# Designs tried in a protein design run: peptides against a protein of PDB entry 3HUF. Part 157

Target 1, 320 residues: chain A of PDB entry 3HUF
Amino acid sequence: MWIIEAEGDILKGKSRILFPGTYIVGRNVSDDSSHIQVISKSISKRHARFTILTPSEKDYFTGGPCEFEVKDLDTKFGTKVNEKVVGQNGDSYKEKDLKIQLGKCPFTINAYWRSMCIQFDNPEMLSQWASNLNLLGIPTGLRDSDATTHFVMNRQAGSSITVGTMYAFLKKTVIIDDSYLQYLSTVKESVIEDASLMPDALECFKNIIKNNDQFPSSPEDCINSLEGFSCAMLNTSSESHHLLELLGLRISTFMSLGDIDKELISKTDFVVLNNAVYDSEKISFPEGIFCLTIEQLWKIIIERNSRELISKEIERLKYA

## One batch from the design tools (peptide; made by RFdiffusion4, then SolubleMPNN)

Design b2_p21_8_s3
Fold by OpenDDE base, seed 2:
Order: C-alpha cells, then structure tokens, then sequence
Structure b2_p21_8_s3 (fold): chain B 320 residues (1-320), chain A 21 residues (1-21)
C-alpha cells in the first residue's frame, strides 16, 4: 500500500494510506476518498492529480508498488517528483519512495510503499477476496513467491492444516484467516485519515497459533529439526520439497513407487508420500522402509522429541 | 521575494476562477 507523509505539517501531521484510485491534491480541497488537502500558501487550490493503479500480476511476484501517476493541473509553478519536473501529460512511477514537491512549497509530500502481498492456499477463497484486496492495493495469488508477506489459511474446524499452511508457517509468513480479510474490508474508509488504524495481522496470527494445537510455538522449533536424516519423496509439489528442505532433510526424488530400489533404500531413512499414494499403496510398501505422509511427518515434528520419535520408527521397521 | 511570488500566484488563480464563471 502507498502511504503519504509530509514535512512542515502541510498534511496536518497525518500519515495517510492511498488505495488504488484518483485523488485531487490541493489547498482548497477537503480530505475524503478522492481528495488530499495540503495546507500551504504556495500550493494551488487544485494543484495535482494522483492516480494509483491496482496491482499487476507481476507485482505479486516482485512485491513492487502499485503504479503511481502524477499529473500537474496546469499550475504556474508545476509539480516535481524526485527533483524531476512532471511532464505536461503526467508521469508514472514504480519507485518505492517518491518525494513530491507541489509548486514552490518548501516542504515535500513523501510517498513510500509498504509491502503487503497475500498468498491464498484455497482457489475458492482467492476468487472470493482477490477483487476486494486488489482495490486495497494488495497483490494476491496462489503460487509461492518470495514477495508474499501473508498467507490465508482456510478455517476448517477440526481439519488438519495443509502443506501450504505448514510451509507458510516455516518460511515465517504471517498466517491470517477470513476474519482478518473481513476486518480489512471494513476499515478501508477509516484508515484514509490515519495509517496507524490498519488492523494488526500479528494479533490474528497469534490467535490462530494459540487456538490450534497443530502449530508449534515457533518456526524455529521445526527449522532444521531433522538435520542429518535423509528422505525419498515422490516428485509431486514444489511446496512439499521446500518444506522438507526447511526441516534440514537430504531429499531424493522418485517418479513412482517402483523406482524404490535397494540402492535408494540404503541411502534413505524414510519415504514421504502424498495421501492418495499412501492410502492406495499401503499394503505394497517395500519391507524395511518407513513410509509416511507429510501430515504424519508434521505431527512428529511439532513434538519436542521429534528426532527421537523418528529414530524409533526407523529402528522399529529396520528390525521387523 | 517568495512572498511576492505567492501573492502573484494567488492573484492569477483568482483571475482564472473568474474566467471560468
């Protein structure tokens, strides 16, 4: 989201969130959803137009800002952005920091980008919320991205957490739910005057972790907890692979259960399977190999003695 | 002076508003 602040109290000491939309900026406008009052004698009654575009698909992967357009409204002294005069037809900016000078005003409006990028685990939830969140200047998507700051967990009471949720937790994204998204939608108008009124996602996250026994106390309790163990994994999802890497596992990949030969067995402590393969092939598992699902592995990892539990299961099947 | 330029700018803005009426 774009936030504006100003020097010399020309914005009345307020920090304001600018959502996607068009704003008339000037001395004789009233602050609302489409106007920004700037208090200076050197600023025109209607001085500039700011236009903030909705996020692009590229912005979801890069964490880049919504495009910021500035147009001077044919003022005598013009408008500058980052010490450059705005062109007659207006200019567009993708920099994360903008210093906007209106006419001969000695004080500048400082615009800065606060990154918020929301990944969804569930495509139905994305379909429901994407439009509203894009209108807040928040990029949204399903795919993993290094730019993602938040992850939406679907509230299914009594269900196991998904692999996506497990991975989001370990990579230290802020896990949120539909209640937080609903809260964001309701505060849109109230945060116009005060950027500090933005709801705290960390409070939502703390409540999710506290109320769900399927989460460890911290990501640090699980990261590298299985260092020194090796696993074989069916080549299914990139998220599952990255999850196992964050646990400190050495990973070998295979394409089918038939590819599990004596050589792979000799190099592998356990085999990680998806639920569908585990349920269908449970009777045909090779002898002397510990096979488990990611969800079963997660239940072990969240325990304080995870390394001892894994070792006992490996030993039990090696001597059976 | 900056003050004189601001007063001239205000006068031009008032003249432009009168031309739009």
Amino acid sequence: as target 1 above (320 residues)
Amino acid sequence: SLEKEIEEAKKEEEEEEEKKK
Scores: peptide ipSAE 0.018, ipTM 0.524, DockQ to the pose 0.124
Fold by OpenDDE base, seed 4:
Structure b2_p21_8_s3 (fold): chain B 320 residues (1-320), chain A 21 residues (1-21)
Amino acid sequence: as target 1 above (320 residues)
Amino acid sequence: SLEKEIEEAKKEEEEEEEKKK
């Protein structure tokens, strides 16, 4: 989201969130959803127009800012952004930091981008929330992204957490739920005067972990917990691969269960499968190695003695 | 001085508003 602040009390000492939309900026406007009052005698009554666009699909993957357009409203002294005069037709900016000078005002409006990208684990939830979140200037998507800051877990009551949720947790992404999204949808009016009134997602995250026994106490308890072990996985998802890497596993990939030869078995402690393959192919599992699902592996790795548990299973099936 | 620039800017804005009437 875009946040503005300014020196010299020209914004009344307050920070403000700018959501996608159009704002008239000037001395003689009242602060509301479409106006930004600037308190300076050197600022025109109506000085500039700011237009913030909704996030693009690219912004979700890059963590880039919503496009920020600035137009001078034909003022005598003009408007500058990052020491450059704004063109007569206005200019658009994709920089994460904007120093906006209105006329001869000695104090600048500083606009900075606070990166917030929300990944959804569920396409139905994305469909429900994407429009509202985009209107807050928050990029949204389903795919893993290096720019992802928050993750909305799929809440199916009584089901195991998804691979996406497991991976988000290990990546130290802030896991949130629908309650946080509901709160975000209501803050538009309250944050006009104070950007600090944004809800703390970390509180939501802490509550999710505390109230769900499928999470370990911290990601650090699981990261590299299986260092020294080797697994093979079917080349199904990048998220599954990255999850296993974060566990410290050496990973071999195969295209089919038929590719699991004696050489692979000799170098591999266990085979990791998705639920669909595990259930359908259980009868065709190679002898002398155990196969488990990611969810079964997760149940082991959240235990304090995960290494001992895995070792016992390897020994049991190697001699069976 | 900054104060003088502000006063000049304000005076110039008032003159431009009077010309638009």
Scores: peptide ipSAE 0.023, ipTM 0.607, DockQ to the pose 0.066
Fold by OpenDDE base, seed 1:
Formats: structure tokens, C-alpha cells, sequence
Structure b2_p21_8_s3 (fold): chain B 320 residues (1-320), chain A 21 residues (1-21)
């Protein structure tokens, strides 16, 4: 989201969130969803137009800002952005920090990008929320992204957390739920006057973790917890691979259970399978190797003695 | 003072809204 602040109290000492939309900026406009009042005798009554575009699909992957367009409204002294005069037809900016000077005002409006990118675990929830979140200037998607700041957990009462949720937790994204998205949608008007009224996702996250025994106390409890162990996995999902990497595992990949030869077994402590393969092939597992699902592995990892638990299971199956 | 400029700007806005009615 874009946030604006200004020196010299020209924004009345307030920070404001700018959502996607068009704003008339000037001395003689009332603060609302389409106007920004700026208090200075050096600023025209109607001085500039700011237009913030909705996020692009690319912005979800890059964490780039919504495009910020500035147009001078034919003022006597013009408008500058980052010390450069705005062109007659307006200019567009993709920088995360903008210093906007209106006319001869000695104080600048400082616009900065606060990154928020929301990943969804399922397409149904994305379809439900994407439009509303994009209108808040929040990029959304399904795929993993290095720019992802938040992850929407699908709460089914009594269900195990998904691999996506496990990975989101370990990569230190803020896990949120539908209740937070609802709350976020309601604050759009209230944050116009005060950007500090933006709901804290960390409070939602803390409540999720506190109320769900499937989460460890912190990501740090699990990161590299299995360092020194080796596993083999089916090349099924990137998230599963990245999850196992964050645990500190050495990972070998295979295409089918038939590709698990004696050489691979000799170098591998355990095999990680998806639920479908585990359930279908349970009778045909190679002898002398520990096979488990990601969900079974997660149940071990969240325990304080995860290394001892894994070691015991490996030993039991090597001697069985 | 900034307070005085705020008050002047509000008055000018009210006067412009009254002129549009």
C-alpha cells in the first residue's frame, strides 16, 4: 500500500494510506476517498492529480508498488517528483519512495510503499477475495513468491494444516484467516485520516498460533532442526521441496517408487511421500527404509525432541 | 501559524462550496 506523510504539518501531521484510485491534491479540497488536502499558501487550490493503479500480476512476484501517476493541474509553479519536474501529460512512477513537491512549497509530501502481498492456499478463496484486496492495492496469488508477506490459511475445523500453511509458517510469512480479510475490508474508509488505524495482522497471527496446537512456538524452532539428515522425495511440489530445505534436510528427488534403488537407500535416512502415494503404495514400500508423509513429518518436527524422534524411527526400520 | 493557514484554507473551501450552490 502507498502511505503518504509530509514535513511542516502540510498534511496536518497525519499519515494517510492511498488505495488504488484517483485523488485531487490541493489546498482547497476536503480529505475524502478522492481528495487530499494540503495546507500551504504556496500550493494551488487544486494542484495535482495522483492516480494509483491496481496491482499487476507481476507486482505479486516482485513486491513492486502499484504504479503511481502524478499530473500537475496546470499550476503556475508545477509539480516535482524526486526533484524532476512532472511532464505536461503527467508521469508514472514505480519507485518505492517518492518525494513530491507541490509548487514552491518548502515541504514535500513523502510517499512510500509498504509491501503487502497475500498468498492464498486455494483458488476458491483467491477468487472470493482478490478483487477486494486489489482495490486496497494488495497483490494476490496462489503460487509461492519471495515477495509474499501474508498467507491465508483455510480453516476447516479439525483438519490438519496444509503443506502450504506449513511452508508459509517456516518462511516467516504472517498467517492470516478469513476473519482478518473481513476486518481488512472494513477499514478502507477509516484509514484515510490515519494510516495507524490499519489492522495489525500480527495480532491475528498470534491468535491463530495460540489456538492451534499444529504450530510450533516459532519458525526458528523448526528451521534447520533436521540438519544432517537426508531424505528422498517425489518431485511433486516446489513448496514441499522448499519446506524440506528449510528443515535443513539434504534432498534427493525421484520420479517413482521404482526409482528407489539400493544406492539411494544407502544415502537416505527416510522417504517423504504425498498422502496419495503413501496410501496407495504402503504395501510396496522398499524394505529397510522409513517412509512417511509430509503431515507425519510435520507432527514430528513440531515436537521439541524432533531429532530424537526421527532417529528412533529410522533405527526401528533399519533393524526390522 | 499552520493552524491559521488551516483555518484560512477551510474558510476558502466553505466559500467555494457556497458559490457552487
Amino acid sequence: as target 1 above (320 residues)
Amino acid sequence: SLEKEIEEAKKEEEEEEEKKK
Scores: peptide ipSAE 0.021, ipTM 0.495, DockQ to the pose 0.054
Fold by OpenDDE base, seed 3:
Structure b2_p21_8_s3 (fold): chain B 320 residues (1-320), chain A 21 residues (1-21)
Amino acid sequence: as target 1 above (320 residues)
Amino acid sequence: SLEKEIEEAKKEEEEEEEKKK
């Protein structure tokens, strides 16, 4: 989201969130959803127009800002952005920091991009929330992204957390739920006057961890916890692979259970399977190898003695 | 320079405030 602040109390000492939309900026406007009052004698009654676009798909992957257009409203002294005069037709900016000078005003409006990219694990939830979040200037998507700051967990009572949720947690992404999204949807008007009224996702995250025994206390408890072990997995999911890497595992990939030969078995401590393959092929598992699901692995890694538990299970099956 | 423009603008604002007193 774009946040503006200014020196010299020209914004009344307030920080404001700018959502996607159009704003008239000037001395003789009243603060509302489409106007920004700036208090200086050096500023025109109506000085500039700011237009913030909705997020692009690219912004979800890059964490880049919503495009910020500035247009001077034919003022005597013009408008500058980052010390450059705004062109007659307006200019568009993708920089994360904008120093906006209105006319000869000695104080600048500072616009900065607060990165927020929300990944969804469930396409139905994305479909439900994407439009509202995009109108907040928040990029949304389903795929893994290095720019992801938040991950929406679907609260299904009694279900195990998904691989996506596990990975998001280990990546130190802020896990949020539908309650946080609902709260975000209500703040649009209140944050006009004070950007600090934006809800803190960290409280939601803390509550999720506290109330769900499927989470360890921190990602650091699990990261590299299985260092020195080797696994094999089906080459199916990038998130699954990255999850296992974050555990410190050496990973070999295979395309089918039939590709698991004696050589692979000799260098592999266990095989990680998805639920569908595990359930369908449990009768046909290669001899002398420990096979488990990611969910079964997760149940082990959240335990304090995860290394000992895995070692015992490997030994049990190797000598069976 | 931008610094000179800022100083001149500050002086103009101060002079305009003094004229209103």
Scores: peptide ipSAE 0.020, ipTM 0.490, DockQ to the pose 0.046

Design b2_p21_8_s4
Fold by OpenDDE base, seed 4:
Structure b2_p21_8_s4 (fold): chain B 320 residues (1-320), chain A 21 residues (1-21)
Amino acid sequence: as target 1 above (320 residues)
Amino acid sequence: SLEEEIEKDKLEEELEELKKK
């Protein structure tokens, strides 16, 4: 989201979130959803127009800011952004930091981008929330992204957490739920005067972990916990691969269960499968190696003695 | 002073706005 602040009390000492939309900026406007009052004698009554666009799909993957357009409203002394005069037709900016000078005002409006990208684990939830979140200037998507800051877990009551949720947790992404999204949807009016009134996602995250026994106490308890073990996986999901890497596993990939030869078995401690393959192919599992699902592996990895548990299973099936 | 310049600039802008009416 875009946040503005300024020196010299020209913004009344307040920080403000700017959501996608159009703002008239000037001395003789009243602060509301479409106006930004700037308190300076050097500022025109109506000085500039700011237009913030909704996030693009690219912004979700890059963590880039919503496009920020600035137009001078034919003022005598013009408007500058990052020491450059705004063009007569206005200019658009994709920089994360904007120093906006209105006329000869000795104090500048500082606009900075606070990165917030929300990944959804469920396409139905994305469909429900994407429009509202985009109107807050928050990029949204389904795919893993290096720019992802928050993750909305799929809440199916009584089901195991998804691979996406497991991976988000290990990546130290802030896991949130629908309650946080609901709160975000209500803050538009309250944050006009104070950007600090944004809800703390970390509190939501802590509550999710505390109330769900499928999470370990911390990601650090699981990261590299299986260092020294080797697994093979079907080349199905990049997220699954990255999850297993974060566990410290050496990973071999195969295209089909038929590709699991004696050489692969000799170098591999266990085979990791998705639920669909595990259920459908259980009868065709190679002898001398155990296969488990990611969810079964996760149930082991969240235990304090995960290494001992895995070792016992390897030994049991190697001699069976 | 900077304050005097600011006040002058303000007066000039107000004059320009009045000329556009």
Scores: peptide ipSAE 0.050, ipTM 0.666, DockQ to the pose 0.065; fails the geometry check
Fold by OpenDDE base, seed 3:
Structure b2_p21_8_s4 (fold): chain B 320 residues (1-320), chain A 21 residues (1-21)
Amino acid sequence: as target 1 above (320 residues)
Amino acid sequence: SLEEEIEKDKLEEELEELKKK
């Protein structure tokens, strides 16, 4: 989201979130959803127009800002952004920091991009929330992104957390739920006067972890916890691979269970399978190898003695 | 229109500058 602040009390000492939309900026406007009052004698009554676009798909992957357009409203002294005069037809900016000078005002409006990028694990939830979040200037998507700051967990009572949720947690992404999204949807008007009124996702995250025994206390408890072990997995999911890497595992990939030869078995401590393959092929598992699902692995890694537990299972199956 | 308001504001600013001379 874009946040503006200014020196010299020209914004009354307040920070403001700018959602996608159009704003008239000037001395003689009243603060509302489409106007920004700036208090200086050096600023025209209506000085500039700010237009913030909705997020693009690219913004979801890059964590880049919503495009910020500035147009001077044909003022005597013009408008500058980052010390450059705004062109007659307006200019668009994708920089994360904008120093906006209105006319000869000695104080600048500072616009900065606060990165918020929400990944969804469930396409139905994305479909439900994406429009509302995009109107907040929040990029949304399903695929893994290095720009992801938040991850929406679907609260299904009694189900195990998904691989996506596991990975998001280990990546130190803030896990949120539908309750947080609902809260975000209600803040649009209140944050006009004070950007600090934006709800803190960390409180939601803490509550999720506290109330769900499927989470360890911190990502650090699991990261590299299986260092020194080797696994093999189906080359199916990037998130699954990255999850296993974060555990410190040496990973070999295979395309089918039939590709698991004696050489692979000799260098592999266990095989990680998805639920579908595990359930369908459990009768045909290669001899002398420990096979488990990611969910079964997760149940082990959240335990304090995860290394000992895995070692015991490996030994049990090697000598069986 | 916004354009008319901008033009009006310009005229008022010019008038204020002329009154200060």
Scores: peptide ipSAE 0.084, ipTM 0.744, DockQ to the pose 0.802
Fold by OpenDDE base, seed 5:
Structure b2_p21_8_s4 (fold): chain B 320 residues (1-320), chain A 21 residues (1-21)
Amino acid sequence: as target 1 above (320 residues)
Amino acid sequence: SLEEEIEKDKLEEELEELKKK
């Protein structure tokens, strides 16, 4: 989200969130969803127009800002952004920090980008929320991204957590739910005068972890917990691969169960399969290897004695 | 429209400057 602040009390000592939309900026406007009052005798009654675009798909992957357009409203002394005069037709900016000077005002409006990117685990939830979140200047998507700050867990009562949720947790993203999204949707009017009223996602996250026994106490309890073990994985998803890497596993990949030869078995402690393959091919598993799903692996790694549990299962099935 | 309001405010500002002269 874009946040503006200014020196010299020209913004009444307040910080404001700017959502996607158009704002008239001037001395003689009233603060609302489309106006920013700036208190200075050196500023025109209506001085500039700010236009913030909705996030692009690229912004979800980069964590870049919504495009910020500035137009001077034919003022005597013009408008400057980052010490450059705004062109007659206006200029667009993708910098994360903007120093906006209105006319000869000795104080500048400082705009800065606070990165917030929300990944969804479920396409139906993305479809439901994406429009509203984009109107808040929040990029949204389904795919993993290094720019993601938040992850929406689907609250289906009685369902196991997904691989996406497991990976989001280990990546130390803030896991949120629909209740937090609902709360975000209500703050639009309240944050006009005070950007500090933005809801804290960390409280939501803490409550999710506390109330769900499928989560360990911290990501650190699981990261590198399986260091020294080796697995083979069906080439299924990038998230699954990255999850196993975060557990400290050495990973070999294969394309089919038929590719699991004696050489691979000799170098592998266990095989990780997706649910579909595990359920369909249980009878055709290679002899002398422990096969499990990621969900079964997760149930083991969240236990305090995960290494002992894994070792015991390997021994049981390798010598069977 | 927003454009009409901007134009109206410009006209009012010009009128106020003309009255100060």
Scores: peptide ipSAE 0.062, ipTM 0.711, DockQ to the pose 0.711
Fold by OpenDDE base, seed 2:
Parts: sequence; structure tokens; C-alpha cells
Structure b2_p21_8_s4 (fold): chain B 320 residues (1-320), chain A 21 residues (1-21)
Amino acid sequence: as target 1 above (320 residues)
Amino acid sequence: SLEEEIEKDKLEEELEELKKK
């Protein structure tokens, strides 16, 4: 989201969020959803137009800002952005920091980008919320991205957490739910005058972790907890692979259960399977191999003695 | 003074706004 602040109290000491939309900026406008009052004798009654675009698909992957357009409203002294005069037809900016000078005003409006990028685990939830969140200047998507700051967990009471949720937790994204998204939608008008009124996602996250025994106390309790063990996995999802890497596992990939030969067995402590393969092939598992699902592995990892538990299961099957 | 120039510029802008009505 774009936030504006100003020097010399020309914005009345307020920090304001600029959502996607068009704003008339000037001395003789009243602050509302489409106007920004700037208090200076050196600023025209209607001085500039700011236009913030909705996020692009590229912005979801890069964490880049919504495009910021500035147009001078044919003022005598013009408008500058980052010491450069705005062109006659207006200019567009993708920099994360903008220093905006209106006419001869000695004080600048400082615009800065606060990154918020929300990944969804569930496509139905994305379909429901994407439009509203984009209108807040928040990029949204399903695919993993290094730019993601938040992850939406679907509230299914009594269900196991998904692999996506497990991975989001370990990579230290802020896990949120539909209650936080609803809260964001309600505060849109109130945060116009005070950017500090933005709801705290960390409170939502803390409540999710506290109320669900399927989460460890911290990501640090699980990261590299299985260092020194080796696993083989079916080449299914990138998220599953990255999850196992964050556990400190050495990973081998195979395409089918038939590819599990004596050589792979000799190099592997256990095999990680998806639920569908585990349920269908449970009777045909090779002898002397510990096979488990990611969800079963997660239940072991969240325990304080995870390494001992895994070692006992490996030993039990080697001597059986 | 800079203040007098700013006041002159305001009066010119007001005159231009009045001419557009």
C-alpha cells in the first residue's frame, strides 16, 4: 500500500494510506476518499492529481508498488517528483519512494510503499477476496512467491492443516484467516486519515497458532530439525519439496513407486508420499522402508522429540 | 518579497479561475 507523509505539517501531521484510485491534491480541497488537502500558501487550490493503479500480476511476484501517476493541473510553478519536473501529460512511477514537491512549497510530500502481498491456499477463497484486496492495493495469488508477506489459511474446524499452510509457517509468512480479511474490508474508510489504524495481522496470527495444536510454538523449532536424515519423495509439488528442504532433509525424487530400487532404499531413511498414493499403495510398500505422508511427518515434527521419534520408526522397520 | 510573489501568484490563479467561468 502507498503511504504519504509530509514535512512542515502540510498534511496536518497525519500519515495517510492511498488506496488505488484518483485523488485531487490542493490547498482548497477537503480530505476525503478522492481529495488530499495540503496546507501551504505556495500550493494551488487544485494543484495535482494522483492516480494509484490496482496491482498487476507482476506485482504479486516482485512485491513492487502499485503504479503511481502524478499529473500537474496546469499550475504556474508545476510539480516535481524526485527533483524531476512532471511532464505536461503526467508521469508514472514504480519507485518505492517518491518525494513530491508541489510548486514552490519548501516542504515535500513523501510517498513510500509498504509491502503487503497475500497468498491464498484455496482458489475459492482467492476468487472471493481478490477483487476487494486489489482495491486496497494488495497483490494476491495462489503460487508461491518470495514477495508474499501473508498467507490465508482456510478455516476448516477439525481439519488438518495443508502443506501450503505448513510451508507458509516455516518460511515465516504471517498466517491470516477470513476474519482478518473481513476486518481489512471494514476499516478501508477509517484508515484514510490515519495509517496507524490498519489492523494488526500479527494478533490474528498469534490467535491462530494459540488456538490450533497442529502448530509448533515457532518456525525455529522445526527448521533443520531433521538435519542429517535423507528422504525420497514422489515428484509432486514444489511446495512439498521446499517444505522438506526447510526441515534440513536430503531429498531424492522419484516418478513412481516402481522406481524405488535397492539403491534408493540404501540411501534413504524414509519415503514421503502424498495421501492418494499412500492410501492406494499401503499394502504394496517395499519391505524395510518407512513410508509416511507429509501430514504424518508434520505430526512428528511438531513434537519436542521429533528426531527420536523418526529414529525409532526407522529402526522398527529395519528390524522387522 | 517571496511572500508578495506568492500572493501575486494566488491573485493571478484566482483571476484565471474567474476567466474560465
Scores: peptide ipSAE 0.047, ipTM 0.660, DockQ to the pose 0.067

